# Ledger of designs, part 31: peptides against a protein of PDB entry 4N3Y

Target 1, 83 residues: chain A of PDB entry 4N3Y
Amino acid sequence: ETRDQVKKLQLMLRQANDQLEKTMKDKQELEDFIKQSSEDSSHQISALVLRAQASEILLEELQQGLSQAKRDVQEQMAVLMQS

## One batch from the design tools (peptide; made by RFdiffusion4, then SolubleMPNN)

Design b1_p12_1_s4
Fold by OpenDDE base, seed 3:
Structure b1_p12_1_s4 (fold): chain B 83 residues (1-83), chain C 83 residues (1-83), chain A 12 residues (1-12)
Amino acid sequence: as target 1 above (83 residues)
Amino acid sequence: as target 1 above (83 residues)
Amino acid sequence: MAALEERLSRLE
């Protein structure tokens, strides 16, 4: 009967609308997640880059220190040889 | 005595070298981590973008379906009124 | 480091 068909279609419409709303919400959440994730990653990477730069400075200092230490050892050895 | 000084400096040199090697390793690991993290994030975001696009298609289909369903209900109601 | 900074700039 036509009335039953109408009722069925009304139910389907409600169900479809519910699904639409859910999907819209999910899509928005996903977009928000993408944005947030990208920002978080960017910030984390930036921090890590700074950390790497600090390590580079340390390495340069260590290399210089090692070179100086080597020279100092050589100098002291020369003194030792003369004594 | 000078000999003791030389020995001390040699030890310091070894220690500094050990630290240098450790720091170099740490720096490399950090750079590798940054690279890998960036790639992982990029791939994840790409996948999520595709997922969002799929959701967009679904939403369009649902909207079309809802519109059609509404029309169908209206048509059936008109038939019902005529009976 | 310059390469890392360049890559970072692309992400930002």
Scores: peptide ipSAE 0.065, ipTM 0.505, DockQ to the pose 0.179
Fold by OpenDDE base, seed 1:
Order: C-alpha cells, then structure tokens, then sequence
Structure b1_p12_1_s4 (fold): chain B 83 residues (1-83), chain C 83 residues (1-83), chain A 12 residues (1-12)
C-alpha cells in the first residue's frame, strides 16, 4: 500500500544521498590532487627553464670567447711573421 | 496524508538524482582534466630536459675547444720564438 | 581550471 511505497522511497532517498556524499568527497579529493600536482609541476618546469637559460647564456659567452681568441691568435701570428 | 508524503518524497528523490548526475559529470570532467594536464606537463618537462642536455653537451665541447685552442697558440708561439 | 591552464602556459 501507500505506507510500503513511502518506506521504499525513503530507502531509495537514503541510498541516493549516500552515493551523492561519496561522489562529492571523491570530487574534492581530485580537486586537491590537481592543486598539488599543478604546484609540483610548476616548480619542476620553472627549475628546468632557469637551468636551460643559464646554460644557453654561458654557451653564448663561450662561443664569443672562442671566436675572439681565434681572431687574436691570427693577428698575433701575422705580427710575428712580419718581424 | 500519506499520498502527499509520497509525492513529496518522489520530488526529493528526483532532486537528489539530478544533483548526483551533475556531480558525477563534474567528477568525470576533473578526471579528464587530470589526464590531459599530466600528459601536457610530461611532454613539456621532457622537451625542457632534452634542450638542457643538448645545451650542456655543446657547452662542454666549446670549453674543450677553447682550452685546446689556447694550448695550440702557446705551443706555436714557443716554436716561432725558437726560430 | 582555466586559471591552472593559464599559469602552466606562462612557464615557457
């Protein structure tokens, strides 16, 4: 009868609410994971970017130094050959 | 009466199910975002690691080349001064 | 999520 139907619907409502609370908790855990993962990735990528930039700067300085040294040697050799 | 209570519980059940479906959809979207973000971060970090390694290799080659060039010039200058 | 994507895009 209607009383049995009320009891059935009350049980279904409790089951739906239990599933809702579980799903909401899972969603919150995923949001927290995204936040932590994004912070870790950001720090790692930033460190690698800085290291790559430092290496590129030193590389350019060494290339310029090597080119200048070669020119200086050529000039000094020319002066000695003229002596 | 009991009929009114049945109608109220049916409405509450529909509302709970609607909220559950929405929350499950949101959870799925977050899972998809985590997957995509993880793949993007992995590719970006890998690219930066490879670039940093390539720069470091070239840097070492340039340092060795500059040191060898300086030694070669010193030796050639010594030979010329002995002539 | 849009804010997270924007922050990651600024790292390079």
Amino acid sequence: as target 1 above (83 residues)
Amino acid sequence: as target 1 above (83 residues)
Amino acid sequence: MAALEERLSRLE
Scores: peptide ipSAE 0.056, ipTM 0.395, DockQ to the pose 0.069
Fold by OpenDDE base, seed 4:
Structure b1_p12_1_s4 (fold): chain B 83 residues (1-83), chain C 83 residues (1-83), chain A 12 residues (1-12)
Amino acid sequence: as target 1 above (83 residues)
Amino acid sequence: as target 1 above (83 residues)
Amino acid sequence: MAALEERLSRLE
């Protein structure tokens, strides 16, 4: 029956379209999620890099202090030996 | 008192060294954390990209099905009009 | 530190 076949195909077309729209939405949501997740990770890592840089500065300061302290001890020891 | 000054400076040197070692450890832990976090994020994003690709394939299939269904309806309608 | 920063910059 041709008429019945047409009706069946029209239904299939509507169903296919509905599924397509749903899948398109799902894909878009997934892409948005990936983008957001990537941005969040990037920001977090950037913050940690800044923290690491701060630690590096502190390390340099401590190294300088340690070196100076060592020199000071050496100088005082030299004075002590002369006394 | 020179001798007392030397002892004081030796203590300061030890304390500075202890703090330096602690800070170096903390920095290393931070770097390791950043590395691990980056790897985890990269793997997760890669998995999501693959999922998005799968969705894209499904979309293409649905689009083809939709187009074919539309053509089928048109053909059946033409036959119906001829009857 | 520079090597770590370079690697991290690739993620951005």
Scores: peptide ipSAE 0.062, ipTM 0.506, DockQ to the pose 0.142
Fold by OpenDDE base, seed 2:
Structure b1_p12_1_s4 (fold): chain B 83 residues (1-83), chain C 83 residues (1-83), chain A 12 residues (1-12)
Amino acid sequence: as target 1 above (83 residues)
Amino acid sequence: as target 1 above (83 residues)
Amino acid sequence: MAALEERLSRLE
């Protein structure tokens, strides 16, 4: 029966279309999730970069201070030895 | 006391260095996590794309079949009306 | 960092 076959094919077509739409939706949702997650992480990384840079600046300042203090101690010791 | 100040600065320098190293490590771990997560998701997206393409092919085949079946039904009806 | 930023830009 050709008519029955047409109805069967129509049902199959509908089912296939539903699956296609679902798959496309799932793909899009996953892409959106990845995008959002990546953006959030990117912001966190940027914050950590700034924090690291701040620590680097502090280290440089402390190193300079240490070097100066060391020189001062050496000078004091030299004076003591001369007396 | 200059010597005491030197020791204080040395401690501060050590603390700053520890913080810097920790921050750099945390940043790197986050970058690695994002990279791995993105790669995993990319593979999943690719799988969904292939699935969608398969569904699209099925839809096209079913549509062709439906069109042919419809034509066959129309032909049968025409024959009946002629008799 | 540059490589990561490049990958992120492709998602946007």
Scores: peptide ipSAE 0.061, ipTM 0.440, DockQ to the pose 0.113

Design b1_p12_2_s1 (from b1_p12_2, 5 letters changed)
Fold by OpenDDE base, seed 2:
Structure b1_p12_2_s1 (fold): chain B 83 residues (1-83), chain C 83 residues (1-83), chain A 12 residues (1-12)
Amino acid sequence: as target 1 above (83 residues)
Amino acid sequence: as target 1 above (83 residues)
Amino acid sequence: SSRQQQLLASLQ
């Protein structure tokens, strides 16, 4: 009986539409999530990179200072020895 | 007193090194995390995309079937009317 | 480092 078949197909079509809509929504939400998550992480990483750079600069400055301080001590010792 | 200055600088240098190492480690861990997270999400999205495609195909098939079923009903009605 | 700069460049 064709009429019953039509009714069945109509129901199936509605169900398929609902499934499609749901899947599309879920996909979009997940894409939005990954995008946002990536942006958030990007900002965190950027902050850490900057902090690391600051530490690197500090290290270089301290190394320079330490080297100079060592030289200063040696110079003072030399002065004391010759006196 | 230069000797004390040297000691202070040495300590500062060690502290700076520790901070640098920690920051580098944290940064790397975060990079690894974001990479892994992105890959995981990518797989999920891919799965949903495929599911959505399947639903789209189903919808088209059902629409075709429904249209044909409707035509079949109309044809049957026409036959009944002429008899 | 160049790596840090590359990372920053890719993120911003």
Scores: peptide ipSAE 0.101, ipTM 0.466, DockQ to the pose 0.314
Fold by OpenDDE base, seed 5:
Structure b1_p12_2_s1 (fold): chain B 83 residues (1-83), chain C 83 residues (1-83), chain A 12 residues (1-12)
Amino acid sequence: as target 1 above (83 residues)
Amino acid sequence: as target 1 above (83 residues)
Amino acid sequence: SSRQQQLLASLQ
């Protein structure tokens, strides 16, 4: 019957619209999540890079100190040999 | 005493070297971590983007379906009005 | 699709 067909189609339309709205919301949430996640990751990576940079500075300082210490030992050894 | 001074300097040199080696290792681990973390994040983001893309396709399909359903309802309503 | 590509490009 036509009346029943119309009612069925109306129901289908309503269901489709509901699903569409939900899917649109889900998509938006996903996009927002991606954006936020990327920003968080970027910040974390930047922090780690800065930490690595600090370690690099420390390494350079230690290398210089080690070289100087070696020279100091050599100098003292020379003094010892002459004493 | 010079002998004691030399021994002290040798100890200091050894300690400095040990610290240097440890710090070099720590730096390397940090760099490796950053690289790995970045790659993991990139992959995860890509997966999420693909999911969003799937949702977009679904939305487009639903929109088309909704438009067609609306037309179908309108057509059936016209038939009903003439019956 | 283009917007998503742009988003991905901005994130990577």
Scores: peptide ipSAE 0.095, ipTM 0.516, DockQ to the pose 0.277
Fold by OpenDDE base, seed 4:
Structure b1_p12_2_s1 (fold): chain B 83 residues (1-83), chain C 83 residues (1-83), chain A 12 residues (1-12)
Amino acid sequence: as target 1 above (83 residues)
Amino acid sequence: as target 1 above (83 residues)
Amino acid sequence: SSRQQQLLASLQ
């Protein structure tokens, strides 16, 4: 019967629309999550890079100190040989 | 006294070298961690992107279904008016 | 350093 068929189709249309809107929301939430996750990771990596830079500064200072200490030892050894 | 001074400097040199090597290791571990963390995040993001693509397919299917349902309702309404 | 900048760029 045509009238009943029409009403059935109208219901199906509403149900489909509801599902569509839900799925659209879910997709948007997923995309937002991906974006946020990437940003969070980027920030964390940046912070760690700064720590690595601090370590590099320390390494350079230690290398300089080590080189100077070596020279100092050599100089003192020379003095010792002359005494 | 020169001899004692030399021995002191030698000890300081060894200590500095030990610290340098330790710091070098720490820096390397940090860099490795950064790399691994980034790779893990990248893999996770890729997986989520695939899920988003699946959702997009579903959205397109639902949109098509919704459009068809709308047309079907319109057609049946026309039939109803003619009856 | 340039190396660190390259590392950051490659990871982000």
Scores: peptide ipSAE 0.098, ipTM 0.514, DockQ to the pose 0.257
Fold by OpenDDE base, seed 3:
Structure b1_p12_2_s1 (fold): chain B 83 residues (1-83), chain C 83 residues (1-83), chain A 12 residues (1-12)
Amino acid sequence: as target 1 above (83 residues)
Amino acid sequence: as target 1 above (83 residues)
Amino acid sequence: SSRQQQLLASLQ
């Protein structure tokens, strides 16, 4: 009967609305996740960049040290040759 | 003696060079990691954006369906009232 | 370095 059909459609409508609400929440969660993930990655990368920069400083210091060490060795060799 | 000093400095130079080489590799690995991490995150985010887009399509379909269902219920109610 | 500064600036 028509009454039963109406009741069925009302139930279907409720179910559809529930699904809609769920999907809306899911979409929002995805958008929030994307935003948060991007921010987290950005911050992590920034930290790693700073670490790399520190390594560059160390490299420069090591290069300078090696150059000086080479000169020191050469000087000591010269002294040795003069003895 | 000077000879021993030279030998010591030569060893120190080798050690410093080894450290330099290691640090250079470490720096390169960090840079590669940063690049890869950024790319991975970008791809993941892109996939999630596509998922969100699919959800939007579903939402629109559900909204249309709900509107139609509402109309159908109203029509059936009208028929019921006419009986 | 300029490269690092550029990268950092792009992220922050």
Scores: peptide ipSAE 0.083, ipTM 0.513, DockQ to the pose 0.284

Design b1_p12_2_s2 (from b1_p12_2, 6 letters changed)
Fold by OpenDDE base, seed 4:
Structure b1_p12_2_s2 (fold): chain B 83 residues (1-83), chain C 83 residues (1-83), chain A 12 residues (1-12)
Amino acid sequence: as target 1 above (83 residues)
Amino acid sequence: as target 1 above (83 residues)
Amino acid sequence: SAADQALLDSLR
């Protein structure tokens, strides 16, 4: 019966529409996730870069300190040898 | 006694050197981490982009299917109304 | 850096 066929097709149409809406939602969520992930990663990388820079500064300070310490040792050794 | 002072300074120098080496190691590890993290993020983003593209294709297919289904329903309804 | 390593080596 044609009426029954129409009803079946209407159901199929509704189901297809539901699937479409679901897919659209999924796509949007994925895009949002990508965006958020990218931003988070960017911030994290920036923070880590700053930490690396701080380490670099510390290394330079340590080098300076070591150089000074070495000179101090040499000076004291010279005094010792003269005594 | 000057000799004792020299020994003290030598110890301080060694300690400073140890600290320097540690800091250098930490810096290297940090740089490696940043590099790895960036690569991983890049790959993840690429994969997600591809997934989004697949969703886009599916949406287009669904739209086409819905349009066809709608037309089919209309056709059957017309037949029904003529009976 | 290479300079840092050279310094470390010199202190060993």
Scores: peptide ipSAE 0.121, ipTM 0.522, DockQ to the pose 0.034
Fold by OpenDDE base, seed 3:
Structure b1_p12_2_s2 (fold): chain B 83 residues (1-83), chain C 83 residues (1-83), chain A 12 residues (1-12)
Amino acid sequence: as target 1 above (83 residues)
Amino acid sequence: as target 1 above (83 residues)
Amino acid sequence: SAADQALLDSLR
């Protein structure tokens, strides 16, 4: 019966529409998640970069200090040997 | 004593270096994670897009079928009324 | 960065 076919098609249409809407929603949520995750990660990376930069500065300072300390030791030894 | 200072500085340098290396490693791992996560999400989004597109096609087909079915019913009714 | 790596390498 054609009427029954119409009803069946209407049901199928509703089901398909529900699926379409769900899929579109899921897609949007995923895109939003990616956006947010990317932003969060970007901030985290930035923090790590700053930390690395701070460590680099410290290393440079320590290296300079170490070099100077070595020179001082050498100088002291030289003085002692001259005495 | 200067010698002790040198040793202390050397230790501090090693510690700072370890921290620097760790931070750089962590940064790289995070970047790799973001890259991979983005790729995974991209594929997932693509799959969802295809699903949505398929649903859209189905909806269009069903709508056409529904419209045709309605027309058929109307035609049948017209024939019956002419009898 | 390359500079960072160079620094790290210099400390080895």
Scores: peptide ipSAE 0.128, ipTM 0.476, DockQ to the pose 0.047
Fold by OpenDDE base, seed 2:
Structure b1_p12_2_s2 (fold): chain B 83 residues (1-83), chain C 83 residues (1-83), chain A 12 residues (1-12)
Amino acid sequence: as target 1 above (83 residues)
Amino acid sequence: as target 1 above (83 residues)
Amino acid sequence: SAADQALLDSLR
């Protein structure tokens, strides 16, 4: 009977609509998650990069210090040998 | 006394060298960590993107289904009204 | 870096 068919189709339409709405929400949540994840990772990496840069500066300073210390030792040894 | 000064400087040089070596290691570890973190994040994001794409396809299919269902209901109603 | 390693080696 046509009336029964219509009612069935109406139910199917409602169910499909509900599923669509749910899926739209799920998709949005996934997109938000991706965005947030990317931002969090970016921030974390940036912090680590800064730390690495600080370490690099320290290494350069230490290198200079070592070079100077070496020169100082050599100079002192020269003085000692002439003493 | 010069000899004592030399010995002191030698010790300082050793200490500085030790610190330099340690810092170099630390820097390398940080660089490796950054690289690994970036790769891990990239993989994770890629997986999420694929999931989102699948969801998008599903949404399109559902939308088409809903449109068809709507048309079917309308058509059935028309038949009913002519019956 | 290679330069850093060379420096360290020179101090040994």
Scores: peptide ipSAE 0.124, ipTM 0.521, DockQ to the pose 0.035
Fold by OpenDDE base, seed 5:
Structure b1_p12_2_s2 (fold): chain B 83 residues (1-83), chain C 83 residues (1-83), chain A 12 residues (1-12)
Amino acid sequence: as target 1 above (83 residues)
Amino acid sequence: as target 1 above (83 residues)
Amino acid sequence: SAADQALLDSLR
């Protein structure tokens, strides 16, 4: 009976060890995934921010151009009225 | 000729305005996308971190259980040897 | 961790 109990406990120990090893692996994979995901997201966001900044510059240029064009049209209108 | 020039400039102004409006819309959409993406990523990472923490707790419990099981097996082995 | 691995090895 004692012998059987020892064998049972040894089996339980092996099972526990197997579960522990599996969980350790899963934990490590999860940590790696989190790190990679965070880095990828950070890089993507940075790229998109730069794109937004480029768009902002373009908007400013367009606004300036539009203002100048408006002035040019007004000037031409004035010339037209003078003749 | 001057009249035609004015008409041309008016057309150019309209085109510039259309382009400006389009670009403004695109910029806004990009900003919204960046914000949403950042929030989604943050939430996902937080969830994964919590999962990792849960795994860590489980690992600690398994280690404690395994250590106890080892002691139990050793104790039973001692009993077996005494008989 | 290395400590965890050492523990696992000690139980084999």
Scores: peptide ipSAE 0.111, ipTM 0.520, DockQ to the pose 0.034

Design b1_p12_2_s3 (from b1_p12_2, 6 letters changed)
Fold by OpenDDE base, seed 5:
Structure b1_p12_2_s3 (fold): chain B 83 residues (1-83), chain C 83 residues (1-83), chain A 12 residues (1-12)
Amino acid sequence: as target 1 above (83 residues)
Amino acid sequence: as target 1 above (83 residues)
Amino acid sequence: SARDQALLSSLQ
């Protein structure tokens, strides 16, 4: 009967509303998570890039040092040969 | 004496070379890690975005359903009042 | 949504 149908539809409407609200919340949480995740990743990667740059500087210094050391050895060998 | 100095410098040169090679390796590993990390993060975020989009679709469907259900209830109430 | 589109664009 009509009354029962109305009650049924009202129940369905309540259920739909509950689902809607839940889904809205879930969506928002996901969006927030994505944003936070991207920011965190960006920061982490930036930090690692800086570390790589530090290693690059060290490499350059070591290369220069190695070259100088080689020259120094050569010089000392020359002195030794002249003795 | 000169001979001993040469030997010392040769040792230092070997040590420097070892350090250089190690640092070169470490730098490369960091660069590879950065690349991989960024790719992984990008993929993960993309997946989450897709999930959010799925939720958006569901939201839209629920909203439409809710609106229709409301109309249906109103119609049934009108019928009930006319009885 | 506009926000979702912005997110997608940032990832592409």
Scores: peptide ipSAE 0.123, ipTM 0.521, DockQ to the pose 0.326
Fold by OpenDDE base, seed 4:
Structure b1_p12_2_s3 (fold): chain B 83 residues (1-83), chain C 83 residues (1-83), chain A 12 residues (1-12)
Amino acid sequence: as target 1 above (83 residues)
Amino acid sequence: as target 1 above (83 residues)
Amino acid sequence: SARDQALLSSLQ
């Protein structure tokens, strides 16, 4: 009977629509997650880069100190040899 | 006494060098970590993007099914009205 | 360093 067929098709239509809405939501949530994850990773990496730069500054200062200390030792040794 | 001063400076030089080497190592380890973290994040995000694309395909299929179901309902209703 | 600046620029 056509009436029964129509009722069945109407149900299938509603079910399909529900599934469609669910899938659309799931996709959007996934895209939002990707975006957020990317931003978080970017920020974290940037912070770590800044930390590495701080270490680089310290490295340069230590190198300067080492060089100065070496020069001072050499100078004092020269004085010692003259004594 | 100059000799004592030289010995002190030599010690300071060794200590400075040790600290320099440590700092250089720490910086390198940090850079390696940043690189690895970035690669891991990139791969993870790529995988999630592919998943989102799969959901997009499913969405399109569901939309087509929904549209077809709607048309079928309308057709059957037309037949019903003629009966 | 040039390396560090390049990394920062690529990630920000």
Scores: peptide ipSAE 0.123, ipTM 0.531, DockQ to the pose 0.303
Fold by OpenDDE base, seed 3:
Structure b1_p12_2_s3 (fold): chain B 83 residues (1-83), chain C 83 residues (1-83), chain A 12 residues (1-12)
Amino acid sequence: as target 1 above (83 residues)
Amino acid sequence: as target 1 above (83 residues)
Amino acid sequence: SARDQALLSSLQ
């Protein structure tokens, strides 16, 4: 019966619409996730960059300290040799 | 004694050098981690972008299907009204 | 370093 066919098609249309709405939502959630993930990664990496910069400062200080220590040792050795 | 002072300074120099080497290694590991993390995030996001593109294709197909289904329902209703 | 500043600038 044509009436039954119409009802069947109406059901199929509703089902398809439900699937469409679900997929639209899923796509939006995915886009939001991508955006958030990118932002989170950017912030995390920025924090790590700052940490690396702190390490660079420490390295420079240590290098200066080592150079000074070397000079101090050399000076003390010179004094020792003079005594 | 100056000799003892020299020995002490030599020890301090060795300790400072050890710390410098450790910090250099740590900095390098951090830089490698940042690079790897960025690469991993990029790949992950790329995969998600492809998924979003697949969803877009599906959405387009569903929209076409819905439009066709609507037309089919209307056609069946027209036939029903003619009978 | 200039490298670190460039990296930071690229991320912020």
Scores: peptide ipSAE 0.118, ipTM 0.526, DockQ to the pose 0.291
Fold by OpenDDE base, seed 2:
Structure b1_p12_2_s3 (fold): chain B 83 residues (1-83), chain C 83 residues (1-83), chain A 12 residues (1-12)
Amino acid sequence: as target 1 above (83 residues)
Amino acid sequence: as target 1 above (83 residues)
Amino acid sequence: SARDQALLSSLQ
């Protein structure tokens, strides 16, 4: 019966619309997630780079200190040998 | 006493060297972590982009289906009005 | 370092 067929198609139309709206929402949420994830990762990596830079400065300071300490030991040994 | 001073400086030298080695190791580990984190994030975002693309394809298919369903309902209603 | 600056620039 044609009336029943129309009712069936109306139901299918409603289902299709519901699925479309759901998919549109899901896609938008995924795009938002990608954007947010990318920004968060970028900020985190930037923070880690800053930490690495601080460690680099410390390394340079320690290298300088080590060189100076070596010189100081050598100088004191020279003084010891003189006495 | 000079001998004691030399011993103190030798200890300081050993400590400085130990700290230097530790800092060098820590810096290297941070660099490795940054590299790995960046690669992991890139791969994850790429996977999410692929998922979003799949959803886009589904959305297009649903839009086509919705349009067709609307036409089918209208056609069946026209048939119903003729009978 | 130049490497660190390059890395930061690529992220900004």
Scores: peptide ipSAE 0.112, ipTM 0.527, DockQ to the pose 0.266

